# Peptides against a protein of PDB entry 3T6J: the designs that were tried, part 252

Target 1, 375 residues: chain A of PDB entry 3T6J
Amino acid sequence: PIVESYIGFIESYRDPFGSRGEFEGFVAVVNKAMSAKFERLVASAEQLLKELPWPPTFEKDKFLTPDFTSLDVLTFAGSGIPAGINIPNYDDLRQTEGFKNVSLGNVLAVAYATQREKLTFLEEDDKDLYILWKGPSFDVQVGLHELLGHGSGKLFVQDEKGAFNFDQETVINPETGEQIQSWYRSGETWDSKFSTIASSYEECRAESVGLYLCLHPQVLEIFGFEGADAEDVIYVNWLNMVRAGLLALEFYTPEAFNWRQAHMQARFVILRVLLEAGEGLVTITPTTGSDGRPDARVRLDRSKIRSVGKPALERFLRRLQVLKSTGDVAGGRALYEGYATVTDAPPECFLTLRDTVLLRKESRKLIVQPNTRLE
Target 2, 372 residues: chain A of PDB entry 3T6J as posed
Amino acid sequence: PIVESYIGFIESYRDPFGSRGEFEGFVAVVNKAMSAKFERLVASAEQLLKELPWPPTFEKDKFLTPDFTSLDVLTFAGSGIPAGINIPNYDDLRQTEGFKNVSLGNVLAVAYREKLTFLEEDDKDLYILWKGPSFDVQVGLHALLGHGSGKLFVQDEKGAFNFDQETVINPETGEQIQSWYRSGETWDSKFSTIASSYEECRAESVGLYLCLHPQVLEIFGFEGADAEDVIYVNWLNMVRAGLLALEFYTPEAFNWRQAHMQARFVILRVLLEAGEGLVTITPTTGSDGRPDARVRLDRSKIRSVGKPALERFLRRLQVLKSTGDVAGGRALYEGYATVTDAPPECFLTLRDTVLLRKESRKLIVQPNTRLE

## One batch from the design tools (peptide; made by RFdiffusion4, then SolubleMPNN)

Design b2_p24_3_s1 (from b2_p24_3, 12 letters changed)
Fold by OpenDDE base, seed 3:
Structure b2_p24_3_s1 (fold): chain B 375 residues (1-375), chain A 24 residues (1-24)
Amino acid sequence: as target 1 above (375 residues)
Amino acid sequence: PVVILFPPSVVEGPLEDDLAVAGS
């Protein structure tokens, strides 16, 4: 078997300022079968990057082909086990030196083993489909998120010598129609500028890339889905995201007006974007459970994913990228915190829904990492 | 960055992948 490992101060999610890394490490074995799918995705990455909803001037000048493998984790030391990883976490290094992507396949497999009777907030008609396609849809989402999410986009930089990595005279901000007015100066980084929202904002961008690009037929083909199966994978991927946005409320602390988990905040933001799109795309309905206590149902109209969802996500994702590229912290914070705000305003009444989410929350589970043997 | 962190309520059940076979 091929063994991979890493160790060090890697992820900054636990730092309120997104700067200090947590000490983390893993040992894993390469899943060759799943890795082959990701290799095909890598082979198509340069072409798929062109499908992202920003001008080429906001994309990396040269795509640096990364490694992408699916890993089965033997041991993981850290605050939580991710489903996928893109490293290094420094945008400047990603842009100049390249990056490496991994999917933690067996972590996903554990997540897929959801009992139907415990599956909350879905319509009964969606549960079987969700259970069937949750795994495959997550593989698609993780691949896109890592490779084309975190692996995409350009930061506009002025170096220590005063040189720009973009043409100030010709590059136009697609949101304003004007020349680029802001950029990263020498010593400024994504994390240093965007600080408290940096991690969640980037995760939101990457998740949005996943949802957006999973609609592309070539992506589904790479993962081996066609026809009705491909459409079901798309539907379940989007359904999972909007459900996750509701579940995310568990990680919001109303008293402190803060989020405790960057990825969950990101998913809530996406839910808000898709709700704002309207037209019956996403509906969250408070209900009463069989136990007589509050419950809720999330409904996604699959027929409106392309017509309503995609355009809404496109606009949002473009705004995320433009604000990131230009280092526009004020604009970025206003946009992101606007969607990340949790109130009890109708029609959603998110604070009330949060109570429902907490009521329906399952007990925390421990992930046991056993030894493995080759025969 | 890490792509997806599963909350404890989502990460459940046994591993379905054969680590030994997959990694060989």
Scores: peptide ipSAE 0.023, ipTM 0.438, DockQ to the pose 0.057; fails the geometry check
Fold by OpenDDE base, seed 5:
Structure b2_p24_3_s1 (fold): chain B 375 residues (1-375), chain A 24 residues (1-24)
Amino acid sequence: as target 1 above (375 residues)
Amino acid sequence: PVVILFPPSVVEGPLEDDLAVAGS
């Protein structure tokens, strides 16, 4: 088998300033069958990047073809097991030297083996569909998230010699209609500028790319889905995201007004964006469970994903990218923290919903790693 | 960047399936 390893001070999610890496490591084996799907995604990446909702001037000048493999993890050491990885974690290096994507396939397979009776916050009619397509939809999401999410977008930079990597006279900010007024100076990085929101913001952008691009037929074809199956995969992917946004409330600490998990904060932000879109796209309804205690249901109208959801996400995603590209920390923080704010304001009453989420919280899952032997 | 599936927390119970079974 082809063995890959990943080891070092890599991910900075546990650093509140997003700078210091946690020591992490794994040993894995390449899953050739699943890797082939990701290779097809890589082959289509340049075309799919053009589908993202920002001008080409805000995209990387050259797409550097990455390696993308699916791995079956044999051993993992770290505080959290990821579904996918995009490395290096330096935007400047990703733009100039390239990057590598990894999907941890067997982690995905285990993580979402949920019993129907334990599946919270979904309508009964959605549960079977959710269970059926959760895995496949997540493969799609992870692939898009890592490759075209983290792998997309340009940072406008002025180098140490004063040269710009963009034409200051011709590049127009699509949000303002004006020339570019801010950029990254020499020595400034994404993490250094956006600091406390950098990780969550980037995860939100990547998740949004996944949702947005999963609507493209070519993406579903790459993963082997057509017709009704493709539509179900799309639906479940979006449904999973809005549900995740509700579940995310577990990771909010009201007393400290802070989030404890970057990805969960990102998913809550996306939920807020889709709720703001209105028109019955997403509905969260407080209910009473069979035990007589508070419960809730999330409903996503599949017929409105393209008509209501996509445009809302498009606008939001464009704003995220433009603010990122221009290094507009003030604008980016205002936008992101606005959606990340958790209050008890009607109609959603998120703090009340948080109590419900905590009440219905599942026990923490433990992944048991395999033992390997030669037969 | 990664998609974190299992953030650090107190272990309350195991998954029904282990990595070897589910990922093979």
Scores: peptide ipSAE 0.015, ipTM 0.433, DockQ to the pose 0.072
Fold by OpenDDE base, seed 4:
Structure b2_p24_3_s1 (fold): chain B 375 residues (1-375), chain A 24 residues (1-24)
Amino acid sequence: as target 1 above (375 residues)
Amino acid sequence: PVVILFPPSVVEGPLEDDLAVAGS
């Protein structure tokens, strides 16, 4: 078998300033069959990057073909086992030296296992579809999230010699219509500038890329989905995200006005963006469970994903990228924290919904006893 | 960066960055 591993201070999610890495390591075996899908995605990456909703001037100057491998984890040392990884975690290195992507396939497989009776916040009519397509949709989302999410976008930089990596005279900010007015100076990084919101903001960008690009037929074809199956994968991927946005409330602490998990905060932000789009795209309805206690249902109108959802996400995702590229911390913070704010304002009443989410909280999964066999 | 996480335990103390289960 082909064995891959990594070890070191890698992820900074547990650092409130997003800078100090947590010690982490894994040993895994390459899953050749699953890796083939990601290889096809890599082969299309350069073209798919052009589909992202920002000008080429805000994308990497040169596409550097990354490695993307599906891995079956044998052992993982860290706070938790991720579903996917994009490294290095330095945007400047990603754009100049390249990056590697991995999908932790057997971790994803565990995520696929959902008991219908325990599946919260979905309409009954969606549960079977969700269970059927959760796994496949996750494969799509993880692939896009890592490769085209974390692997996309350019930071505008002025180096130590005063040279810019962009043409100040010709590059236009698509949001303002003006020339670029801010950038990263020598020694400034994404994490150093955006600090407390850096991790969550970047995850939000990557998740948004996944949702946005999963609508592209070529992406679904790469993963082997066509026709009605492709549409179901899209629907379930988006449905999963809006559901995740509701579930995210578990990780908000009202008393401290803070989020305890970067990815969940990101998913809540996306939910807020899609709710703001209106037109019946997403609805959250408080209900009463069979136990007579509060419950809720999230509904996604699949017929409005492309017409309402995509444009909303396009605008939002472009703003995220432009603010990131230009190092506009003030604008980025204002945008992101605006959507990350949790209040009890109607119609959603998120603080009230949080009580429901906590009441319906699912048990966390334990992953143990990895095994290998020869076939 | 990484995608969603599987936590090592159901019972966790307060952390600056809590862990999220895949699919949530």
Scores: peptide ipSAE 0.019, ipTM 0.450, DockQ to the pose 0.059; fails the geometry check
Fold by OpenDDE base, seed 1:
Structure b2_p24_3_s1 (fold): chain B 375 residues (1-375), chain A 24 residues (1-24)
Amino acid sequence: as target 1 above (375 residues)
Amino acid sequence: PVVILFPPSVVEGPLEDDLAVAGS
C-alpha cells in the first residue's frame, strides 16, 4: 500500500487569532479508486477556476497543479479528525509553491452512516435521498472545497520594494468599479489581517466554492454522476449545507457572542445568505416533535437552486473573494460578521432555534479505530 | 485548512474543533 503521513503544528482553528497551529499528525493509506476521481478533478482544476465568479485578475496568475489524494486513515492524533485537508496553510506558499489536498475517505464513510429515525431537521420525503447521497455529495463538496476553494484566489500584494503583483492601472474591483484601493503589504498575511475571522471566513469561501461549482455538469461527471443522479447529488449537497447551517447553532455561545467552530460558523453564514435570497429557496419551520417538544424542519426548494441560490451565492462568493484579495478587513468583517450574527430576530428567531437544536442534539460519534478494509 | 468530521471531544467549550455535520 501507498502510505502517507504528516505531523506538526498545522491547523490554527484552536487559536483565537487563527495563527498558531495545533500539533497533529496522521498515518494513512492511499485509496487509489477514490484518488482517481480527485486526479480528474485536478486535471480540470485550471478550467474550473475560470468558472469562479471573479475576474481572472483576482485569480492566481499561475495555476500550480497540486496533489490530491483520498486517504484511508489508520491513525490520527489531534483534537479532531478532519474530512479533508489543504496544506500548507500559508496563502503565499499556496500561490508560489503550490499545495496538497487530501480527503480522509474512511472518516467520511463513517460519517455517512446515519440512522433514518435519528436524522434531525429534514422533511420525511428528503431523508431517504439524503441518506443515499450524503456520502457522494460530501465527496464532491470536499474535493471542491479543498482544491478549488482553498486553492483559488489571489492576494494583492505590495512587496517590500514597493512592487505590486497586480497592475494598479488596469485591475478593476468588480464590486466598486474602481481601481484597487487596498492590498497586503510586505509581511501581512491573510491570517494576520483578518485575524479572528480569518479561518471561518476562508472556510465559508471554500464551502461556497463547493456549492457553486457542484452545479457544473463537468464536476459531477468527474465524480461519476450524470442525469438524475447528478441532480440528486447537487440537491443533497445544498440540503446538507443548509441543514448544517442550522446545526451550527450548537456551536454558538450567546453569552460570549462567540462561535466555537470555524466551519460551523461558515455554514451558518451560508444559510443566512441563502435565506436572504428568499423566494422560497430555503425554509426553516419550527415544529413539534412526536415527543411533544420543539423541533424544526429545513426545506430546500430544488427547483430554485439554480435560479435563486446560485445567483445569491455568486454575489456573496465574489464579495468574499474581492475583500480577501484586497485585504479589506473592514469590509470583510462587516460582511462576514453581519451574516454570522445570531439574534432572535424574526422570522428565523435563531436563538430560539438554537434551543431546539440543542434539544435535538445527538451524542457525538467517537472514532476509536479506523475502518480500513484490505481487498 | 481542514474539514473536521469527528471531534473527539464530547464536551462543549470554546474553540472546539470544527465539525462537518453535527449529529451525523
Scores: peptide ipSAE 0.022, ipTM 0.471, DockQ to the pose 0.066

Design b2_p24_3_s2 (from b2_p24_3, 11 letters changed)
Fold by OpenDDE base, seed 1:
Structure b2_p24_3_s2 (fold): chain B 375 residues (1-375), chain A 24 residues (1-24)
Amino acid sequence: as target 1 above (375 residues)
Amino acid sequence: PVVILFPPSVVEGPLEDDLDVSGS
């Protein structure tokens, strides 16, 4: 078998400032079959990057072909087992040296097994589709998230000698129509500038890339989905995201006005963006469960994903990238925290919904032994 | 960065970034 491993201070999600990495490590075996799909995605990455909703001037100048593999984890040491990884976490290195992507395939496989009776917040008619396509949609989302999410976008930099990595006279900010007015100075990084929102903001950008690009037929074809299957994978991927945005409320602490999980905060932000799009795209309806206690249902109108959802996400994702590229912390924070704010304002009444989410939460799951098989 | 699809529900204490099969 082909064995991969890593160890060290890697992820900074547990650092309030998003800077200090947690010590972690894993040993895994390459899943050749799934890795082949990611290799096809890598082969198309340069083309797919052009489909992202920002000018080429806001994308990396040089495409650096990454390594992308699916891994069956034998052991993982850390506070939690992720679904996918993009490393290094330094944007400058991603720009100049490249990066590696991995999907922890057997960890994802555990999440594929959903008990229908425990599947909260979905309409009954969506549950079977969700169960069927959750796994495949996760593979698509993880691939896009890691490779084309975290692997995309340019940071505008002025080096220590005063030179810019962009043409100040010709590069135009697509949001303002003006020349670039802010950038990263020498020694400034994404994490150092955006600090407390850096991790969640970046995860939100990456998740948004996944949702946006999963609509592209070429992406679904790479993963082996066509026709009705491709449409179902798209639907379930988007449905999963809006559901996750509701579930995210568990990880908000009202008393402290803070989020305890960066990815869940990101998913809540996306939910807010898609709710703001309106036109019946997403609806959250408070209900009463069979037990007589509060419940809720999330509805996603499949027919409005492309017509309503995609344009809304496009605009939002472009703004995220432009603010990131220009190092506009004030604008970025205003945008992101605006969508990340949790209030009890109608019509959603998110604080009330949070109570429902908490009421419906299940006991924590534990992964005791990773699952790896030879066939 | 890491993708965490469904972190486990946490009652008390620091959040662990595990996957939860329930999605909660």
Scores: peptide ipSAE 0.023, ipTM 0.446, DockQ to the pose 0.052; fails the geometry check
Fold by OpenDDE base, seed 5:
Structure b2_p24_3_s2 (fold): chain B 375 residues (1-375), chain A 24 residues (1-24)
Amino acid sequence: as target 1 above (375 residues)
Amino acid sequence: PVVILFPPSVVEGPLEDDLDVSGS
């Protein structure tokens, strides 16, 4: 088998400032079958990047084709095992040298082993579809998230010599209609500039790219879905995201007004965006469980994903990218923290819903290193 | 970056604990 590994100070999620890495390492085996799907996605990446909702001037000047591999983890050392990885974590290097994408396939398999009876916050009619398509939809989401999420977008930079990597006279900010007024100066990075929101903001952008591009028929075809199956994969992917946004409330600490998990904060933000879209796209309804205690249901109208959801996400995602590209920390923070705010205001009453989420919290799973053998 | 930790119940360790990693 082909063995891959990495080791070092890599991820900075535990650093409030997003700068200091924690020590992490893994050893894994290449899953050739799943890797082949990601290779097809890579082959289409340059074309799919054009489908993203920002002008070409806000996209990378040249797409650097990455490696994308699905891995089955043999051993992992770190604070948590991810489903996917995009490295290096330096935006400047990703812009100039390229990047590598990894999906941890067997980690995903463990994540989806939830029993039907334990599946919270879904309508009964959606549970079977969710169970059936959660895995496949997640493969799509991870691929898009890593490759076209983290792998997309240009940072406007002024180098040490004062030269710009964009034409100041011709590039227009699509949100303001004006010339570009801010950029990254020499020595400034995404993490250093956006600091406390950098990780969650970037994850939100990447997740949004996944939801947005999963609507594209070519993407679904790459993963082997057509017709009704393709529509079900789309539906379950979006449903999973809105459900995750509700589950995210577990990771909010009201007393500190703080989020403890960057990805979950990102998913909550997306939920808020889709709720704001209105028109019956997403509905969260407090209910009573079979035990007589508080429960909730998330409903997603599949018929409104394209008509209501896509435009809302398009506008939001464009704003995320424009603010990122221009290094507009004030604007970016205002936008992101606005959607990340958790209050008990009606109609959603998120703090009350948080109590319900905590009440219905699933037991934690233990991931155990598998035994290996030659067959 | 780590792309997706999903679902939370599968992740053990400090990443799921109080980390003060983001927020307003």
Scores: peptide ipSAE 0.022, ipTM 0.494, DockQ to the pose 0.078; fails the geometry check
Fold by OpenDDE base, seed 4:
Structure b2_p24_3_s2 (fold): chain B 375 residues (1-375), chain A 24 residues (1-24)
Amino acid sequence: as target 1 above (375 residues)
Amino acid sequence: PVVILFPPSVVEGPLEDDLDVSGS
């Protein structure tokens, strides 16, 4: 078997300022079959990057072909095991030197293990479909999230010599219609500038890229989905995200007005964006469970994903990228924190929904070191 | 960055310094 490993100070999620990495390491074996799908995705990456909703001037100047491998984890040392990884975590290096992507396939498999009777917040008619396609849709999402999410976009930089990596005279901010007015100076990084929101903001961008690009037929074809199956994968991927946005409330602390987890905050933000789109795209309905206690249902109108959801996400995602590229911390914070705010305002009453989410909370999954054998 | 994390242990609730979980 092909063995891969990494070790070091990698992820900064435990740092409130998003700067200091936690020591982490793993040993894994390559899943060749799933890796082949990601290789096809890599082969299409340059073209798919052009489908992202920002001008080429806000994308990397040169496409650098990354590695993308599906891995089955044998051992993982850290506070948690990720489903996917994009490294390095330095945007300047990503755009100049390239990056590597991995999907931790057997970690994803753990996520697939859902019992129907324990599946919360979905309509009964969606549960079987969700169970069937959660895994495949998640593979798509992870691939897009890592490769085209974290692997996309350009930071506008002025180097130590005062040179810009963009043409100040010709590059136009698509949101303002004006020339670029802000950028990263020497010594400034994504994490240093955006600080407390950097991790969650970037995860939100990457998740949004996944949702946005999973609508592309070529993406689904790469993963082996066509026709009705492709549409079901899309639906379940979006449904999973909006459900995750509701589940995210578990990780909000009202008393401190803060989020404890970057990814869950990101998913809540996406939910808010899609709710704001209106037109019946997403509906959250408080209900009463069979036990007589509060429950809720998330409904996604699949017929409105492309007509309502995609345009809303497009606008939001473009705005995220533009603010990131220009180092506009004030604008970025205003945008992101606006969507990340949790109140009890109607119609959603998110604080009340949070109580429901907590009431319906499931036990955390246990990851057990696997055994392997050669045949 | 990573997509989601699976914590290695079961806890009653999320801690302030808990890493991101799937939530799915």
Scores: peptide ipSAE 0.015, ipTM 0.420, DockQ to the pose 0.070
Fold by OpenDDE base, seed 2:
Formats: sequence, C-alpha cells, structure tokens
Structure b2_p24_3_s2 (fold): chain B 375 residues (1-375), chain A 24 residues (1-24)
Amino acid sequence: as target 1 above (375 residues)
Amino acid sequence: PVVILFPPSVVEGPLEDDLDVSGS
C-alpha cells in the first residue's frame, strides 16, 4: 500500500486568534479508488472555479494543480480528526506554490454509520434517503470544500514595495460598484486581520462553495452520480447542511455569547442564510418526541434549492469572498457575526432550539484505531 | 483548514471530540 503521513503544527482552531497551530499528525494508507474521483475533480477544478459567484479578478490569477488523495487513516494524533484537509494554511503559499487536499475516507465511513432510529431532527420520509446518501454526498462536499472552497479566492495585496497584485483602476467591487478601497498590506494575512472570526469565516466560505457547486451537473458526474441519484445527492447534501446548522447550537455558549467550534458556527451561519431566504426553503419546527420531550424537525424543500437556496447562497458567498479579498474586517465581521448571533427571537427561537438539541444529543462516539491485514 | 469530525473546543474547557453526526 501507499503510505502517507504528516506531522507538525498545522491547524489553529485551538488558538483564539487563529494563528498558532496545534501539533498533530497521522499515518494513513491511500485509497486508490476514491482518490481517482478526487483526481477527476482536480482535473476540472480550473473550470469549476469559474463557476464561483465572483469576478475572475477576485479569483487566483493562476491555477496551480493540487494533489488530492483519499486516505484511510491508521492513526491520528490531535484534538480532533478531520474529514478533509487542505494544506498549507497560508494563503500566500496556496497562491504561489499550490496546495494538497486530503480526505480521510475511513473516518467518514465511521461517521456515517448512523442508525435510523437515532437520527435526529429529520422528517421520517427523509431518513432513509439521508442514510443512503449521507456518505456519498459528504464525499462531494468534502471534495468541493477542500479543493474549491479553501483552494479558491484571491487576496488583494499591496507588497512592501507598494505594488498591487490587482489593477486598482479597473477592478470593481461587485457589491459596491466602486473601485477597491481596501487590501492586505505587507505583513498582513487573512488570520492576522480577521483574527477571531478567521477560521469560522473561512470554513463557512468553503462549506458554502460546496453547497453552491454541488448543484453543478459536472461535479456530480465526477463523483459518479447521474439522474435521480445526482438529485438525491444534492438534496441530502443541502439537507445535511441545514441539519448541521441546527446541531451546531450545541457548540454555542449563551452565557459567553461565543462559539466553541468554528465549523459548527459556520454551519449555523449557513442555516441562517438559508432561513433568511424564506419562501419555505427551510423550516425548523419544534415538535414533541415519542418520549414526550421536546424535539424538532428540519425540512428542506427540494424544489426550492435551485430557485431560492442557490441565489441566496450565491449572494452570501460572493459577499464573503469580496470582504475576504479586500481585507474588509469591519464589513466581514458585521456580516458574519450578524448571522452567527444566537437569540431566542421568534420565529426560530434558537436558544430554545438549543435546549432541544442538547436534550437530543447523541452519545459520544469513539474512533478506534483500525486493524490491518496482510493479504 | 479542515473539516473536522471531532471538533476541538475553541474556548477554554474540555475538548469537544464527539463524532460529528451532521457531517463535516
């Protein structure tokens, strides 16, 4: 087998300022079959980047073909096991040197071994479909998230010599219709400028890219889904995200008005965006469980994903990127924290829903080191 | 960046290492 490993100070999720990496490492074996799908995605990446909802001027000047591999992890050391990885985490290096994407395939497989009777917050009619397509849809999401999410977008920079990596006279901010008024100065980075929201904001952008691009037929084809299967994968991917946004409330601390997990905050933000879109796209309904205790149901109207969801997500995702590219911390923070705010205001009553989420919290699962066999 | 199945805590306290049942 082909063995891959990495080790070092890589992810900064444990740093409140999003800058200092936690020491982590893994040893894994290449899953050749799944890696082939990601290779096809990589082959289409340059074209798919053009489908993102921002002008080419806000995209990387040059596409650098990354590596993308699916790995079966043998051992992982760190505070959390990722489903996917995009490295390096330095945007400048990503733009100039390229990047590598990794999917931890067997971790995903374990994560999706959910029993139907324990699956919370879904309509009964969605449960079987969700169980069937959760894994495949997540493969799509992870691929898009890592490759085209984290791998996309340009930062506008003025270097130490005063030169810009964009034409100040011709580049127009699509949100304002004006010339670019802010950028990263020499020594400024994404993490240094956006600080406390940088990680979650970036995850939100990457997740949004996944949802947005999974609607593209070419993406589904790359993963081997066509016709009804492709539509089901799309539906389940979006359904999973809105459900995740509800589940995310577990990681909000009302007393401190803060989030304890960047990805969960990101998912909640996306839920809020899709709820704001209205028109019956997403509905969260408090219910009573069979045990007589509070429960909830998330409903996603499949027929409105493209007509309502996509445009809403498009606008939001474009705003995320524009604010990121221009280094507009004030605007970015206002936007992101606005959607990340958790109150008990009707109709959603998110703080009340949080109590329900906590009540319905699943038992802790453990990932155990797998066995290997010589064949 | 990563999509985490076992999310770490960003705040002080115990690590949040529960399996992400919503996907990640």
Scores: peptide ipSAE 0.025, ipTM 0.463, DockQ to the pose 0.056; fails the geometry check

